Peptides against a protein of PDB entry 1LOE. Designs and how they scored, part 99

Target 1, 181 residues: chain A of PDB entry 1LOE
Amino acid sequence: TETTSFSITKFGPDQQNLIFQGDGYTTKERLTLTKAVRNTVGRALYSSPIHIWDSKTGNVANFVTSFTFVIDAPNSYNVADGFTFFIAPVDTKPQTGGGYLGVFNSKDYDKTSQTVAVEFDTFYNTAWDPSNGDRHIGIDVNSIKSINTKSWKLQNGKEANVVIAFNAATNVLTVSLTYPN
Target 2, 181 residues: chain A of PDB entry 1LOE as posed
Amino acid sequence: TETTSFSITKFGPDQQNLIFQGDGYTTKERLTLTKAVRNTVGRALYSSPIHIWDSKTGNVANFVTSFTFVIDAPNSYNVADGFTFFIAPVDTKPQTGGGYLGVFNSKDYDKTSQTVAVEFDTFYNTAWDPSNGDRHIGIDVNSIKSINTKSWALQNGKEANVVIAFNAATNVLTVSLTYPN

## One batch from the design tools (peptide; made by RFdiffusion4, then SolubleMPNN)

Design b2_p25_1_s2 (from b2_p25_1, 10 letters changed)
Fold by OpenDDE base, seed 1:
Structure b2_p25_1_s2 (fold): chain B 181 residues (1-181), chain A 25 residues (1-25)
Amino acid sequence: as target 1 above (181 residues)
Amino acid sequence: MGFSATSNNSAISIVSVSFSSTLNL
């Protein structure tokens, strides 16, 4: 088997295993993707390619990721736009901002995107988001329009723990989010 | 793989991360 693993508990100012894009960078040992300003995109990529699919065997990797995030908005009733954990080619560049979360460019399925994302979406976009208007977790495959969503209640300024696991045998992606405070 | 965020009025940060993958060949 081929295994890839990494862990970062404190993000340094010279985090060599990350590629920073847009406004993303490290501050006070955290990865700061965005500041509370309008019309910005911030990203950080693991600098090494991850072999998720093998063309020879057709096998797909199992993977698990765990992370802690904070969304801090001055106004808890108006929070935009959100973030994703995503898997895409290592040479990917920032895509459309705003509701596309810097990862996608369309609600139409586009296999050339080669992108799977788990979104933590704080802003309701009428054109593609669930009609209930809830903040939500979504699973996005080559489109900003999620194939599945679950309502999520943001706790502004609090640390949230996330676990994302993919089981290749069952082709099931699981997402859990907790506020352990 | 990585993280991507957009903002109109919110600061988004990652405190810690771990990742592991296994591929049968």
Scores: peptide ipSAE 0.801, ipTM 0.970, DockQ to the pose 0.942
Fold by OpenDDE base, seed 4:
Structure b2_p25_1_s2 (fold): chain B 181 residues (1-181), chain A 25 residues (1-25)
Amino acid sequence: as target 1 above (181 residues)
Amino acid sequence: MGFSATSNNSAISIVSVSFSSTLNL
């Protein structure tokens, strides 16, 4: 069995195991993906490739990730756009901004993207988001148009705890989000 | 793997992260 693991409880100014892209950086021991400014993309990649799928055996890894995030919108009007936890090749670069969350370029399925993402989407894009207009969690496979979504109520400025787990035997991805405070 | 965010008016940050994967070979 091949195992990969890492943990970061405090993000340092010289975090060697992360690749920062766009406006992504560390400050006050946190990973800051975006500031509250217009038309920005911020990303951070784990610097080592993770072996999720083995081409020889066809086996897929089981994985679990836990993280805590904060979305702080100084102006509650038209909060945009959101973020993802994503799995893609380590050499990927920032993609389209705005509603594409810097991860995708199309609502059409594109297997060449090689990207799976869990989105925490704060902005309603009529072309692909759930019609109820709710902020939502989505599972995205090679497209910004989620294969499954669930409404989520943003608590502005509060820490949210997330657990994402994938079971290769059942091919089921689970996502949980809680606000402890 | 990693995180990606876009913004027009919101600050998005990650406080902590943990990841573990196991692949049978």
Scores: peptide ipSAE 0.799, ipTM 0.969, DockQ to the pose 0.920
Fold by OpenDDE base, seed 2:
Structure b2_p25_1_s2 (fold): chain B 181 residues (1-181), chain A 25 residues (1-25)
Amino acid sequence: as target 1 above (181 residues)
Amino acid sequence: MGFSATSNNSAISIVSVSFSSTLNL
């Protein structure tokens, strides 16, 4: 069994095991993906490749990630756009278009993107988001159009705890989100 | 792997993260 793991409880000013893209940076011991400004993309990648698929056996890795995030907007009724935890090829680059969350570039399924994302989407994009208009968690496989979504109530400025787990044997990805405070 | 965000009016930050993967070979 091949195992890869890392943990960051405090993000340093020169966090060397991260690759920053777009406006992503660290400050005050946090990873800041975006500031509350218009038309920005921010990303941070783990600097080491993760071996998640083996071509010889066809096996896919099990994985679990836990993280705490904050979304802070001046107006809780008007919040755009959201963020993802994602897995993509090592040469992944930021994508344009706010609704694509910096990861995707189409609502059409494209297996060549080789990208899986869990989105925490605060903005309703009519073309692909659930029609109820709710802020939502989504599971995205090779498309910004989620294969599954669940409504989520944003608590503006509050820390949310997330656990994402993938079981390769069952091919099931689970997501939990809680606001402890 | 990592995090990606877009903003028109929201600050998005990660406070902490842990990750573990296991691949049977």
Scores: peptide ipSAE 0.798, ipTM 0.969, DockQ to the pose 0.933
Fold by OpenDDE base, seed 5:
Structure b2_p25_1_s2 (fold): chain B 181 residues (1-181), chain A 25 residues (1-25)
Amino acid sequence: as target 1 above (181 residues)
Amino acid sequence: MGFSATSNNSAISIVSVSFSSTLNL
């Protein structure tokens, strides 16, 4: 079995195992992806490639990730745009901003993207988001248009705990989000 | 793998992260 793992409980000023892109950076021991300003994209990639699929055997890796995030907005009724946890080739670059969350370029399926993302979407885009207009968690496969979504209530300024697990045997991706405080 | 965020009016930060993957060869 080939295992890859990492853990960051406090983000250092010169975090060696991260590749920072766009406006992403570390401050006060946290990873800051965006500031509350217009038209920004911020990303951070784990610097080492993760072997998710083996071409010889066809096996796919199991994985579990856990993280805590905070979204701070001046007005809880006007929040844009959101963020993703995503898996893609290590050499990927920032993609389209705004509603595409810096990860995708279209709502059309594009296998060449080689990207799976779990989105935490705070802004309703009429062209692809669920019609109820709710903030939501979505599972995105090679497209910003989610294959599945679930409504989620943002608690502005509070820490949210997330667990994402993928079971290769069942091909099931599970997402859990809680606000402990 | 990583995180990606966009903003027009929200500050988004990650407080902590852990990741583990296992691949049978």
Scores: peptide ipSAE 0.801, ipTM 0.969, DockQ to the pose 0.946

Design b2_p25_1_s3 (from b2_p25_1, 9 letters changed)
Fold by OpenDDE base, seed 4:
Structure b2_p25_1_s3 (fold): chain B 181 residues (1-181), chain A 25 residues (1-25)
Amino acid sequence: as target 1 above (181 residues)
Amino acid sequence: MGFSATSNNSRIDVVSVSFSSELKL
């Protein structure tokens, strides 16, 4: 069995196990992906490749990740565009901004993307988002158009605790988000 | 794996993260 694990509870000024992209940086022990300015794209990748799929056996890894994120908007009603956890090749670069969350380039399925993402989408894009216009959690496979979504109520400026788990045997990805206190 | 965010007006931070994977070979 091949295992990979890492944990960061405080993001240092020289966090060497991360690759910072776009506007991503660390400050005050946090990973800041975007500042409160227009047209920002920020990413951070774990610097070591994670072997998620084995070409010889066809096996897919089980994985669990937990993280805490904060979206701090100037107001609770105008928030764009969103936050994403993603798995992709370590050498990937920021993709299209805005509603594509810096991770995808199309709503069309593109296997060459090699990207699975869990989006926490705060902005409604009519071309691909759920028609109810709700902020939502989405599971994205090689496309910004989610294969599944669930409405999510953003608490502006509050820490959201997320757990994402994938069971390869059942092919089930679970996502939970809670706002404590 | 990583995090990505896009914005026109919002600060988006990650406060902490843990990750573990297990691949049967």
Scores: peptide ipSAE 0.816, ipTM 0.972, DockQ to the pose 0.934
Fold by OpenDDE base, seed 1:
Structure b2_p25_1_s3 (fold): chain B 181 residues (1-181), chain A 25 residues (1-25)
Amino acid sequence: as target 1 above (181 residues)
Amino acid sequence: MGFSATSNNSRIDVVSVSFSSELKL
């Protein structure tokens, strides 16, 4: 069995196991993907490739990730654009900004993207987001148009605890988000 | 794997992360 694991509880100024892209950087022991300015994209990749799919056997990896993130907007009603956890080749570069969250370029399915993402989307894009306009968690496979979504109530400025698990045997991806008291 | 965020007006931080994967070969 091929395994990959890492943990970061405090992000250092020289975090060797991360590749910083766009506006992403570390400060005060946090990974800051974006600052409160317009039209920014920030990313950070784990520096080692993660073998998720084996072409020889067809096997897919089981994985689990947990993380804590914060979205801090000037107010709770005007928040753009969103945050995402994604799996893609280690050599990927930032993609389209804004509603594409820096990970996709189209709502059309594109297998060459080789990207699976869990989005925490704070801004309604009429072309692909759920019609109810709710902020939402979405599962994205090679497209910014989610294959499944669930409404999510952002608590502005609060730490959200997320757990994402994938079971290869059942082909089920689970996502949980909680705001601890 | 990684994180990505886009912003028009919001600061987005990751506070901590853990990851593990297992691939049967």
Scores: peptide ipSAE 0.818, ipTM 0.973, DockQ to the pose 0.936
Fold by OpenDDE base, seed 2:
Structure b2_p25_1_s3 (fold): chain B 181 residues (1-181), chain A 25 residues (1-25)
Amino acid sequence: as target 1 above (181 residues)
Amino acid sequence: MGFSATSNNSRIDVVSVSFSSELKL
């Protein structure tokens, strides 16, 4: 079995196991993806490729990730655009900003994207987001248009604890988000 | 793997992360 693991509890000023892209940087021991300015895209990739699929056996990796993120908007009414965890080739570059979350370029399925993302979407894009207009968690496979979504109540400025697990045997991705009190 | 965020007005931070994968060969 081939395993990959890493943990970062405090992001250093020169976090060498991350590739910073766009506006992403570290400060005050956090990974800051965006600052409170217009039209920003920030990304950070784990610098080592993760062998998630083996072409010889066809096996897919099980994985689990946990992370804590914060969205801090000036007010709770106007929050754009969102945050994602994603799996993609290590050499990927920032994609379209805004509602595409820097990860995708289209709502059309594109297998060449080779990207699976869990989005935490704070802004309603009528062209692809759930029609109820709720902020939501979405599972995105090669498209910004989620294959599944769940309404999510943003707590502005609060730490959200997320666990994402993928079971290769069942092909099921599970996502949990909690705001501890 | 990684994180991505886009914003028009919001600061988005990751506070911590852990990741583990296992691939049967």
Scores: peptide ipSAE 0.811, ipTM 0.971, DockQ to the pose 0.945
Fold by OpenDDE base, seed 5:
Structure b2_p25_1_s3 (fold): chain B 181 residues (1-181), chain A 25 residues (1-25)
Amino acid sequence: as target 1 above (181 residues)
Amino acid sequence: MGFSATSNNSRIDVVSVSFSSELKL
């Protein structure tokens, strides 16, 4: 069995195990992906490739990740655009901004993307988002159009704790988000 | 793996992260 593990509790000014892209950078021990400016994209990749699939056996890795993120908007009613955790090849570059969250380029399925993402989407895009208009968590496979979604109530400026787990045997991805009291 | 965010008006930060994976060979 091949295993990979890492943890970052405080992001340093020159965090060597991250590749920063777009407007992403570290400051005050946080990873800042975006500032409160219009039409910005920020990303950070773990610098080492993760062996998630074995070509000889066809086996896929189990994985679990936990992280804490904050969205801080001027008010709770007007918030754009969103945040994602994603798995993709380490050499990928920022993709389309805005509603595509810097990770995808289309609502059409594209296997060449080789990307699975969990989105935390704060802005309703009529062309692909759930019709109820709710802010939501989505599971995205090679497309910005989620294969599954669940409504999520943003607490503006508060730390959200997320756990994502994938079981390769059952092919099930689980996501939880909590706002601790 | 990584994080991505887009914004028109919001600051988006990651505070901490942990990750582990296991692949049967």
Scores: peptide ipSAE 0.817, ipTM 0.972, DockQ to the pose 0.940

Design b2_p25_1_s4 (from b2_p25_1, 11 letters changed)
Fold by OpenDDE base, seed 1:
Structure b2_p25_1_s4 (fold): chain B 181 residues (1-181), chain A 25 residues (1-25)
Amino acid sequence: as target 1 above (181 residues)
Amino acid sequence: MGFSATSNSSEIRIVSVSFSSTLNL
């Protein structure tokens, strides 16, 4: 069995195992992906490739990730656009901004993207988001148009705990989000 | 793997993260 694991509880200014892209940076031991000052894209990648699929056997990895995030908006009625946890080749570069969350370029399925993402989407894009207009969690496979979504109530400025698990045997991805406070 | 965010109005921060994957060969 091939295993890859890492944990970061304090993000340092010279975090060796992260690749910072766009406006992503560390501040006060936190990873800041975006700031509420301009239209921008910020990303951070684990610096080592994750072997998710084996071409010889066809096997797919099981994985579990947990993280805590905060979305802090000065205007709670104007919150855009959101963020993703994503799996993609380690040499990936920032993609389209805005509603594409810096991860995708199209709502059309594109297998060449080689990207799976869990989105935490705070802004309704009519062209692809659920018609109810709710902020939502989405599972995105090679497209910004989610294969499945669930409404989520943003608590502005509060820490949220997320667990994402993928079971290769069942091909099921699970996502949980809680606000502990 | 990683995180990606876009914004025109919000600060998005990651406080902590852990990741583990296992691949049978």
Scores: peptide ipSAE 0.783, ipTM 0.966, DockQ to the pose 0.918
Fold by OpenDDE base, seed 4:
Structure b2_p25_1_s4 (fold): chain B 181 residues (1-181), chain A 25 residues (1-25)
Amino acid sequence: as target 1 above (181 residues)
Amino acid sequence: MGFSATSNSSEIRIVSVSFSSTLNL
């Protein structure tokens, strides 16, 4: 069995195991992905490729990730756009901004994207988001149009704890989000 | 793998992260 693991509890100014893209940077020991300004896009990639799928055996890795995030919005009435935890080739570059979250370019399925993302979407895009208009968690496979979603209530400025687990045997991806404070 | 965010009105921060994977070969 091949295992890979990493943990970052304090993001340093010289975080060498991350690749920063766009507006992504570290400050006060945290990873800041976006600024509270119009049209900001920021990303951070783990610098080493993760062996998720083996072409020889066809096996897919089991994985679990946990993280804590904060969304701090000065104006709670028009919070946009959100963020993703995503898996894609290590040499991936920022994609379309805005509602595409810097990860995708279309609501149409595109296998060449080679991207799986869990989105935490704070803005309703009528063209692809759930019609109830709720902020939501979504599972995105090669498209910004989620294959499954669940409503989520943003607590502005509060830390949220997330756990994402994938079981290859059952092909089930599990997402949990809690606000402990 | 990593994080990607867009915004026009919010600052999005990651406070901590852990990741673990196992692949049978």
Scores: peptide ipSAE 0.786, ipTM 0.966, DockQ to the pose 0.926
Fold by OpenDDE base, seed 5:
Structure b2_p25_1_s4 (fold): chain B 181 residues (1-181), chain A 25 residues (1-25)
Amino acid sequence: as target 1 above (181 residues)
Amino acid sequence: MGFSATSNSSEIRIVSVSFSSTLNL
């Protein structure tokens, strides 16, 4: 069995195991992906490739990730756009901004994207988001159009705890989000 | 793997992260 693991509880100014892209950077021991300005894209990648698929056996890795995030919106009635936790090749570059969250380029399925993402989407895009207009968590496979979604109520400025787990045997991905405080 | 965010009106921060993967060979 091959195992990969890492943990970051304080993001330093010279975080060697991250690749920063777009507006992403570290400040005050936090990873800041975006600032509260228009038309920004920020990303941070783990600098080491993760062996998710074995070419000999065809086996896919199990994984679990846990993280805490904060969304600060100066105007609580106008919050855009959101963020993702995503898995893609380590040499990936920022993709389309806005509602595509810097990860995808289309609502159409594109296997060449090689990207799986869990989105935390704060803005309703009529073309692909759930029709109820709710802020939501979505599971995205090679498309910004989620294969499954769940409504989520944003607590502005509060820390949210997320756990994402993937079971390769069952091909099931689970997501939990809580506001403990 | 990583995080990606877009903004038109919000600051998005990651406070902490942990990750573990296991591949059966």
Scores: peptide ipSAE 0.787, ipTM 0.966, DockQ to the pose 0.929
Fold by OpenDDE base, seed 2:
Structure b2_p25_1_s4 (fold): chain B 181 residues (1-181), chain A 25 residues (1-25)
Amino acid sequence: as target 1 above (181 residues)
Amino acid sequence: MGFSATSNSSEIRIVSVSFSSTLNL
């Protein structure tokens, strides 16, 4: 069995195991993906490749990730756009365009993108988001248009705990989000 | 793999993260 694991409880100013892209950076021991400014995209990648699929055996990895995030919107009535935890090819680059969360570039399904993302989407994009307009968690496979979504109530400025697990045998991805406080 | 965000009005921070994967070969 090939195992990969890492944990970051405090993000340092020179975090060697992360690759920062766009406006992503560390400050105050936290990873800041974006600031509350217009037209910003920020990303941070784990610096080592993760072996998710083995071409020889056809096996797919099981994985689990847990993280805590904060979305802090100075204007609680205008919260855009959101963020993702995502898995993509190692040469992945930041994508532009509001609502694509820096990961995708189309609502059209593109299997060649080889990208899976769990989105925490705070802004309603009419072209692809659930019609109820709710802020939501989405599972995105090769498209910003989620294959499944669930409404989520943002608590502005509060820490949310997330667990994402993938079971390769069942091909099921599970997501949980809680606000402990 | 990692995190990605876009914003026009929000500061988005990750406080902590852990990850583990297992691949049978």
Scores: peptide ipSAE 0.786, ipTM 0.967, DockQ to the pose 0.926

Design b2_p25_2_s1 (from b2_p25_2, 8 letters changed)
Fold by OpenDDE base, seed 4:
Structure b2_p25_2_s1 (fold): chain B 181 residues (1-181), chain A 25 residues (1-25)
Amino acid sequence: as target 1 above (181 residues)
Amino acid sequence: SSSTLSYSSSLNNIYVGAEDVPQPP
């Protein structure tokens, strides 16, 4: 059985196993995707390819990832777009910013994207987000328009613990988010 | 106080991801 794992508890300035894109950087041992300014895109990629899918055999890997994030917006009621955890082709580059979260370019399904993302979306985009306007967690497959969403209440400035798990046998992606404090 | 949100969804048989790059011998 092939297994790959990694863990980053402190993000250093010389983080060798991450590829930073756009405005992504490390400071104070944290990974920072963007500053609180308009039209910024920041991404960080694990530097080594992860064997999630094998085109030769058709095998798809199970995976579990966990992380802690903080969204610290100047105004709790006027927050920017949010962020994603994503899986994309090895040569992926930053995509459209804003509501596209730097990961997608269209609300229409685009199989050439070959990208799956879990979005933590803090901004209502009328064209594709749930009509209730709630901040939400979404699962995105080849489109910024989520295949499924669930309302989520942002606790501005607080740490959220996230676990994302994929079961290849059932083809089910599970997301959990906890504010422990 | 703490809060937990759990959510799951099928990917509807869509598979994406990266493949390992062969390593030189």
Scores: peptide ipSAE 0.174, ipTM 0.652, DockQ to the pose 0.021
Fold by OpenDDE base, seed 1:
Structure b2_p25_2_s1 (fold): chain B 181 residues (1-181), chain A 25 residues (1-25)
Amino acid sequence: as target 1 above (181 residues)
Amino acid sequence: SSSTLSYSSSLNNIYVGAEDVPQPP
């Protein structure tokens, strides 16, 4: 089976294996999606296409990714909107901002989106988010309305370790988040 | 203090590919 792998321990200004979109950039060797400024969307894509699904054979790849993130909001009691890890078509461009996290355009299922995302959602959008109002991790399939969510307690300014794994045999996506400190 | 959150979910037989477009209906 074919395998694609990469590792980035520090992000440089001329990172050749990333495509920066919108307000995404690197600073202090970190990938920064947005600053704490309203109405901004930033994204970064792995520059090479990833063969997740084979249209000829129907085969679906397993994958695992891990990363560390920090959300550092000026006001820990007013944090919006979060971010995603996502898989989308090779020509993907930034989508609707705000509660759509720059990845989706609708709460209605749209198969033409061809996008799967794991959201780390810090803001309650009444139209689609879980009614308990909790910040949450969500799995999004062709819609900003998650197919599954779990409450998540944000630790503002602290590093979180994330592991996302997909098992093609079981069709199960697993998310793990840890605040080690 | 440390905390851990882990969970899983079925993707309900969806197909996603960065280079295989269009995908099955």
Scores: peptide ipSAE 0.145, ipTM 0.644, DockQ to the pose 0.025; fails the geometry check
Fold by OpenDDE base, seed 2:
Structure b2_p25_2_s1 (fold): chain B 181 residues (1-181), chain A 25 residues (1-25)
Amino acid sequence: as target 1 above (181 residues)
Amino acid sequence: SSSTLSYSSSLNNIYVGAEDVPQPP
Protein backbone atom coordinates (compact mmCIF):
# COMPACT_ATOMS: atom_id res chain seq x y z
CA THR B 1 0.00 0.00 0.00
CA GLU B 2 1.26 3.44 -0.99
CA THR B 3 0.34 6.59 0.91
CA THR B 4 1.10 10.17 -0.11
CA SER B 5 0.49 13.13 2.16
CA PHE B 6 1.28 16.81 2.41
CA SER B 7 0.23 19.85 4.37
CA ILE B 8 0.52 23.58 3.75
CA THR B 9 -0.48 25.68 6.74
CA LYS B 10 0.97 28.92 5.41
CA PHE B 11 1.78 29.80 1.83
CA GLY B 12 5.12 31.45 1.27
CA PRO B 13 6.18 33.69 -1.58
CA ASP B 14 8.20 30.81 -2.98
CA GLN B 15 6.06 27.79 -2.26
CA GLN B 16 8.20 25.02 -3.71
CA ASN B 17 5.63 22.23 -3.53
CA LEU B 18 3.09 24.10 -5.66
CA ILE B 19 2.98 24.79 -9.37
CA PHE B 20 1.19 28.04 -10.10
CA GLN B 21 -0.81 28.44 -13.29
CA GLY B 22 -2.45 31.54 -14.69
CA ASP B 23 -2.92 34.28 -12.15
CA GLY B 24 -2.45 32.13 -9.06
CA TYR B 25 -0.11 33.59 -6.44
CA THR B 26 0.54 33.85 -2.72
CA THR B 27 0.12 36.89 -0.52
CA LYS B 28 0.05 37.32 3.24
CA GLU B 29 0.74 33.61 3.58
CA ARG B 30 -2.44 32.72 1.67
CA LEU B 31 -3.05 31.27 -1.76
CA THR B 32 -4.98 33.62 -4.03
CA LEU B 33 -6.21 32.21 -7.31
CA THR B 34 -7.27 35.43 -9.05
CA LYS B 35 -7.55 39.13 -8.58
CA ALA B 36 -10.99 40.67 -8.68
CA VAL B 37 -10.88 41.14 -12.46
CA ARG B 38 -13.09 39.62 -15.13
CA ASN B 39 -11.88 36.84 -17.39
CA THR B 40 -8.97 35.66 -15.29
CA VAL B 41 -8.01 32.18 -14.20
CA GLY B 42 -5.55 31.04 -11.58
CA ARG B 43 -4.65 27.58 -10.37
CA ALA B 44 -2.19 25.86 -8.08
CA LEU B 45 -1.15 22.23 -8.40
CA TYR B 46 0.67 20.02 -5.97
CA SER B 47 4.08 19.75 -7.56
CA SER B 48 4.48 15.98 -7.30
CA PRO B 49 2.22 13.62 -9.25
CA ILE B 50 -0.01 11.46 -7.08
CA HIS B 51 -0.55 7.84 -8.03
CA ILE B 52 -4.31 7.77 -7.62
CA TRP B 53 -5.39 5.51 -10.49
CA ASP B 54 -3.93 2.25 -11.79
CA SER B 55 -4.37 2.02 -15.55
CA LYS B 56 -3.91 -1.73 -15.59
CA THR B 57 -6.43 -2.71 -12.94
CA GLY B 58 -8.62 0.37 -12.90
CA ASN B 59 -8.23 0.65 -9.15
CA VAL B 60 -8.58 4.10 -7.64
CA ALA B 61 -7.02 5.37 -4.44
CA ASN B 62 -8.82 6.64 -1.40
CA PHE B 63 -8.13 10.23 -0.49
CA VAL B 64 -8.96 12.86 2.10
CA THR B 65 -8.23 16.55 1.83
CA SER B 66 -9.11 19.53 3.95
CA PHE B 67 -8.68 23.25 3.42
CA THR B 68 -9.92 26.63 4.54
CA PHE B 69 -11.03 29.35 2.17
CA VAL B 70 -12.51 32.83 2.13
CA ILE B 71 -14.65 34.25 -0.66
CA ASP B 72 -15.70 37.85 -1.01
CA ALA B 73 -18.76 37.94 -3.24
CA PRO B 74 -21.13 40.59 -1.89
CA ASN B 75 -23.65 40.27 -4.73
CA SER B 76 -24.79 37.74 -7.30
CA TYR B 77 -24.49 39.80 -10.48
CA ASN B 78 -21.02 41.37 -10.53
CA VAL B 79 -18.94 38.45 -9.34
CA ALA B 80 -16.67 35.78 -10.73
CA ASP B 81 -17.56 32.12 -11.03
CA GLY B 82 -15.94 30.65 -7.93
CA PHE B 83 -13.28 27.97 -7.64
CA THR B 84 -12.67 24.24 -7.49
CA PHE B 85 -10.65 21.59 -5.83
CA PHE B 86 -9.72 19.28 -8.69
CA ILE B 87 -7.80 16.19 -9.69
CA ALA B 88 -6.54 16.05 -13.26
CA PRO B 89 -3.77 14.52 -15.36
CA VAL B 90 -0.26 15.80 -14.73
CA ASP B 91 -0.21 17.80 -17.96
CA THR B 92 -3.41 19.68 -17.08
CA LYS B 93 -3.59 23.30 -18.21
CA PRO B 94 -5.90 26.13 -17.20
CA GLN B 95 -9.04 26.50 -19.29
CA THR B 96 -10.24 29.96 -20.20
CA GLY B 97 -13.89 29.50 -21.11
CA GLY B 98 -16.19 31.65 -19.02
CA GLY B 99 -18.00 29.78 -16.32
CA TYR B 100 -15.87 26.65 -16.57
CA LEU B 101 -13.86 27.52 -13.45
CA GLY B 102 -10.55 27.13 -15.25
CA VAL B 103 -10.89 23.35 -15.27
CA PHE B 104 -13.43 22.25 -17.88
CA ASN B 105 -14.36 23.42 -21.37
CA SER B 106 -17.74 21.83 -22.04
CA LYS B 107 -20.95 20.73 -20.43
CA ASP B 108 -20.74 17.55 -22.47
CA TYR B 109 -19.31 14.53 -20.69
CA ASP B 110 -15.78 13.83 -21.91
CA LYS B 111 -14.12 10.81 -20.36
CA THR B 112 -10.81 11.72 -21.97
CA SER B 113 -10.46 14.75 -19.70
CA GLN B 114 -9.95 12.46 -16.69
CA THR B 115 -10.83 15.33 -14.41
CA VAL B 116 -12.83 15.39 -11.19
CA ALA B 117 -13.63 18.61 -9.39
CA VAL B 118 -15.54 19.90 -6.41
CA GLU B 119 -16.85 23.31 -7.34
CA PHE B 120 -17.74 26.17 -5.07
CA ASP B 121 -19.83 28.08 -7.55
CA THR B 122 -20.82 31.70 -6.96
CA PHE B 123 -22.31 32.56 -10.36
CA TYR B 124 -25.41 31.14 -12.03
CA ASN B 125 -24.69 29.87 -15.53
CA THR B 126 -28.08 29.16 -17.06
CA ALA B 127 -26.79 26.50 -19.43
CA TRP B 128 -25.61 24.04 -16.79
CA ASP B 129 -26.13 25.23 -13.20
CA PRO B 130 -29.07 24.20 -11.00
CA SER B 131 -32.21 26.00 -12.10
CA ASN B 132 -32.92 27.48 -8.67
CA GLY B 133 -30.03 29.88 -9.22
CA ASP B 134 -28.51 29.24 -5.80
CA ARG B 135 -24.83 29.41 -5.09
CA HIS B 136 -23.86 25.80 -4.77
CA ILE B 137 -21.33 23.10 -4.20
CA GLY B 138 -21.06 20.65 -7.07
CA ILE B 139 -19.28 17.44 -7.91
CA ASP B 140 -18.01 17.54 -11.48
CA VAL B 141 -16.85 14.47 -13.37
CA ASN B 142 -15.42 15.18 -16.81
CA SER B 143 -17.88 18.05 -17.29
CA ILE B 144 -18.76 21.42 -15.82
CA LYS B 145 -22.30 20.12 -15.52
CA SER B 146 -22.27 18.65 -12.04
CA ILE B 147 -23.41 15.12 -11.38
CA ASN B 148 -24.70 16.38 -8.04
CA THR B 149 -25.15 19.76 -6.39
CA LYS B 150 -26.19 21.23 -3.08
CA SER B 151 -27.23 24.77 -2.29
CA TRP B 152 -24.59 26.70 -0.40
CA LYS B 153 -25.29 29.72 1.77
CA LEU B 154 -22.16 31.79 1.36
CA GLN B 155 -21.09 33.74 4.40
CA ASN B 156 -19.32 36.58 2.68
CA GLY B 157 -15.76 37.12 3.80
CA LYS B 158 -15.88 34.36 6.41
CA GLU B 159 -13.56 31.39 6.65
CA ALA B 160 -15.08 28.13 5.49
CA ASN B 161 -13.63 24.77 6.47
CA VAL B 162 -13.87 22.07 3.81
CA VAL B 163 -13.28 18.34 3.99
CA ILE B 164 -13.37 16.24 0.83
CA ALA B 165 -13.12 12.48 1.14
CA PHE B 166 -13.26 9.73 -1.45
CA ASN B 167 -13.92 6.09 -0.68
CA ALA B 168 -12.84 3.96 -3.61
CA ALA B 169 -14.59 0.85 -2.32
CA THR B 170 -17.97 2.57 -2.37
CA ASN B 171 -17.12 5.10 -5.08
CA VAL B 172 -18.54 7.85 -2.87
CA LEU B 173 -17.17 11.36 -2.73
CA THR B 174 -18.16 13.33 0.35
CA VAL B 175 -17.95 17.09 0.73
CA SER B 176 -18.37 18.92 4.01
CA LEU B 177 -18.36 22.69 4.42
CA THR B 178 -18.72 24.50 7.73
CA TYR B 179 -18.35 28.05 8.99
CA PRO B 180 -16.76 27.81 12.43
CA ASN B 181 -16.52 31.57 12.88
CA SER A 1 -17.43 45.56 -15.38
CA SER A 2 -14.81 43.96 -13.17
CA SER A 3 -15.73 41.29 -10.67
CA THR A 4 -16.06 41.97 -6.97
CA LEU A 5 -15.21 38.36 -6.15
CA SER A 6 -11.93 37.51 -4.47
CA TYR A 7 -10.80 34.51 -2.49
CA SER A 8 -7.92 32.98 -0.60
CA SER A 9 -7.31 29.54 0.82
CA SER A 10 -5.07 27.20 2.72
CA LEU A 11 -4.54 23.50 2.17
CA ASN A 12 -4.21 20.98 4.96
CA ASN A 13 -3.55 17.28 5.34
CA ILE A 14 -4.17 15.69 1.97
CA TYR A 15 -3.80 11.91 2.14
CA VAL A 16 -3.94 9.40 -0.70
CA GLY A 17 -3.68 5.65 -0.30
CA ALA A 18 -3.54 3.06 -3.05
CA GLU A 19 -2.80 -0.65 -3.23
CA ASP A 20 -1.65 -0.47 -6.83
CA VAL A 21 0.85 2.09 -8.03
CA PRO A 22 0.46 3.29 -11.59
CA GLN A 23 3.44 4.32 -13.62
CA PRO A 24 3.86 8.01 -14.33
CA PRO A 25 2.55 9.04 -17.74
Scores: peptide ipSAE 0.023, ipTM 0.483, DockQ to the pose 0.043
Fold by OpenDDE base, seed 5:
Order: sequence, then C-alpha cells, then structure tokens
Structure b2_p25_2_s1 (fold): chain B 181 residues (1-181), chain A 25 residues (1-25)
Amino acid sequence: as target 1 above (181 residues)
Amino acid sequence: SSSTLSYSSSLNNIYVGAEDVPQPP
C-alpha cells in the first residue's frame, strides 16, 4: 500500500503546497482563514490530490491529521460561526458562508457534495444545530447538519490542539481537542 | 468524540475552511 504525508510548521507567503480560496492567506508564518469582515469565506486546500477512495476496488484509505488553531473573536459574547477541517473533491470551490462555514450549502443530505467535514462550531443555528445551543464539535457528511456532535467550550484567543483520525475498516472518525495551555 | 461516517464518496483532497465573523442580527 502507498502512504502520503505532509507537514507544514510555518506558513510562508508563497506556500507551494497550498491553494488559497476566498479570504484565506498567510501572514507572520500563520494561516489565516478569515478576518472580522461579514460575508467572507476563507479556505486553504492541500494542493496535491490524495487517493482516499479507489473506484475499482471500493477501498477507502485511513488517515490522520493534526493541527493547532486559534479563534480570536473581538467580542467574546459575539463569536461567529467557526471553521472546519474537510475533505472534498479536487475541484472543490467555496460554498455558502455564515453558518454553512463555506463548505456546505444545505442542511439536507446531498450526496453530490461528496464532502466530509469536522466542524468547530461557535454559533448556534436554530435550523440544524443541537437544541441545547452549546458550541460544539460536529461531524458533517454531505450536509451542514451534523450526524454527531459534542459540546465544546471555546477558549477565545487560546491555542487548541486537534487530532482527527479515520479508520476505514470500521468507518469511524475520531476527533480530539485539547487546550494544553 | 467519535462517530461513524454514513457515506463513502470520491474524496480527493484535505482542506481547511472557515467563516468566523459576527452574524447579522
């Protein structure tokens, strides 16, 4: 079997292995997805296609990814929608903003999306989010309406460490988030 | 947390996206 791996510790101004979409950019060696500007979407894509699914055999690859993020909202009482880690087709383009996080455009299941996302959702959208209103981590399959969620307390301005792993044999996606400091 | 994916599709690339600005009233 083949294995593909990559690591980006510092993000340069001309990062060769990333495709930036919308408002996504690099500054001070960090990837910045959005600024505090309404109706904007920022995305960054790994530039090389990754063979996750084999159409002939039906085999699906395992994967693991880790990253550190910071959400730094100007007003801790008015935090916006959050962000996602997602896997999508090679030619993917930004989707609906706001509560759809620039990754989806429907709360209804849409198999043509061919998109899986882990959302770090900091805003309660009544139409699809868990009724308790908590900020949450969600697993999204072809819909912004998560198939599973877990409450999560945002520490505004603090670094969070994330690990996402997928086991193809069991079809289980695992997410962990910690605030180490 | 963990969950089972309900669909296997032709997923080709890994990406990060965001929308984190204050919502309109």
Scores: peptide ipSAE 0.020, ipTM 0.541, DockQ to the pose 0.096; fails the geometry check

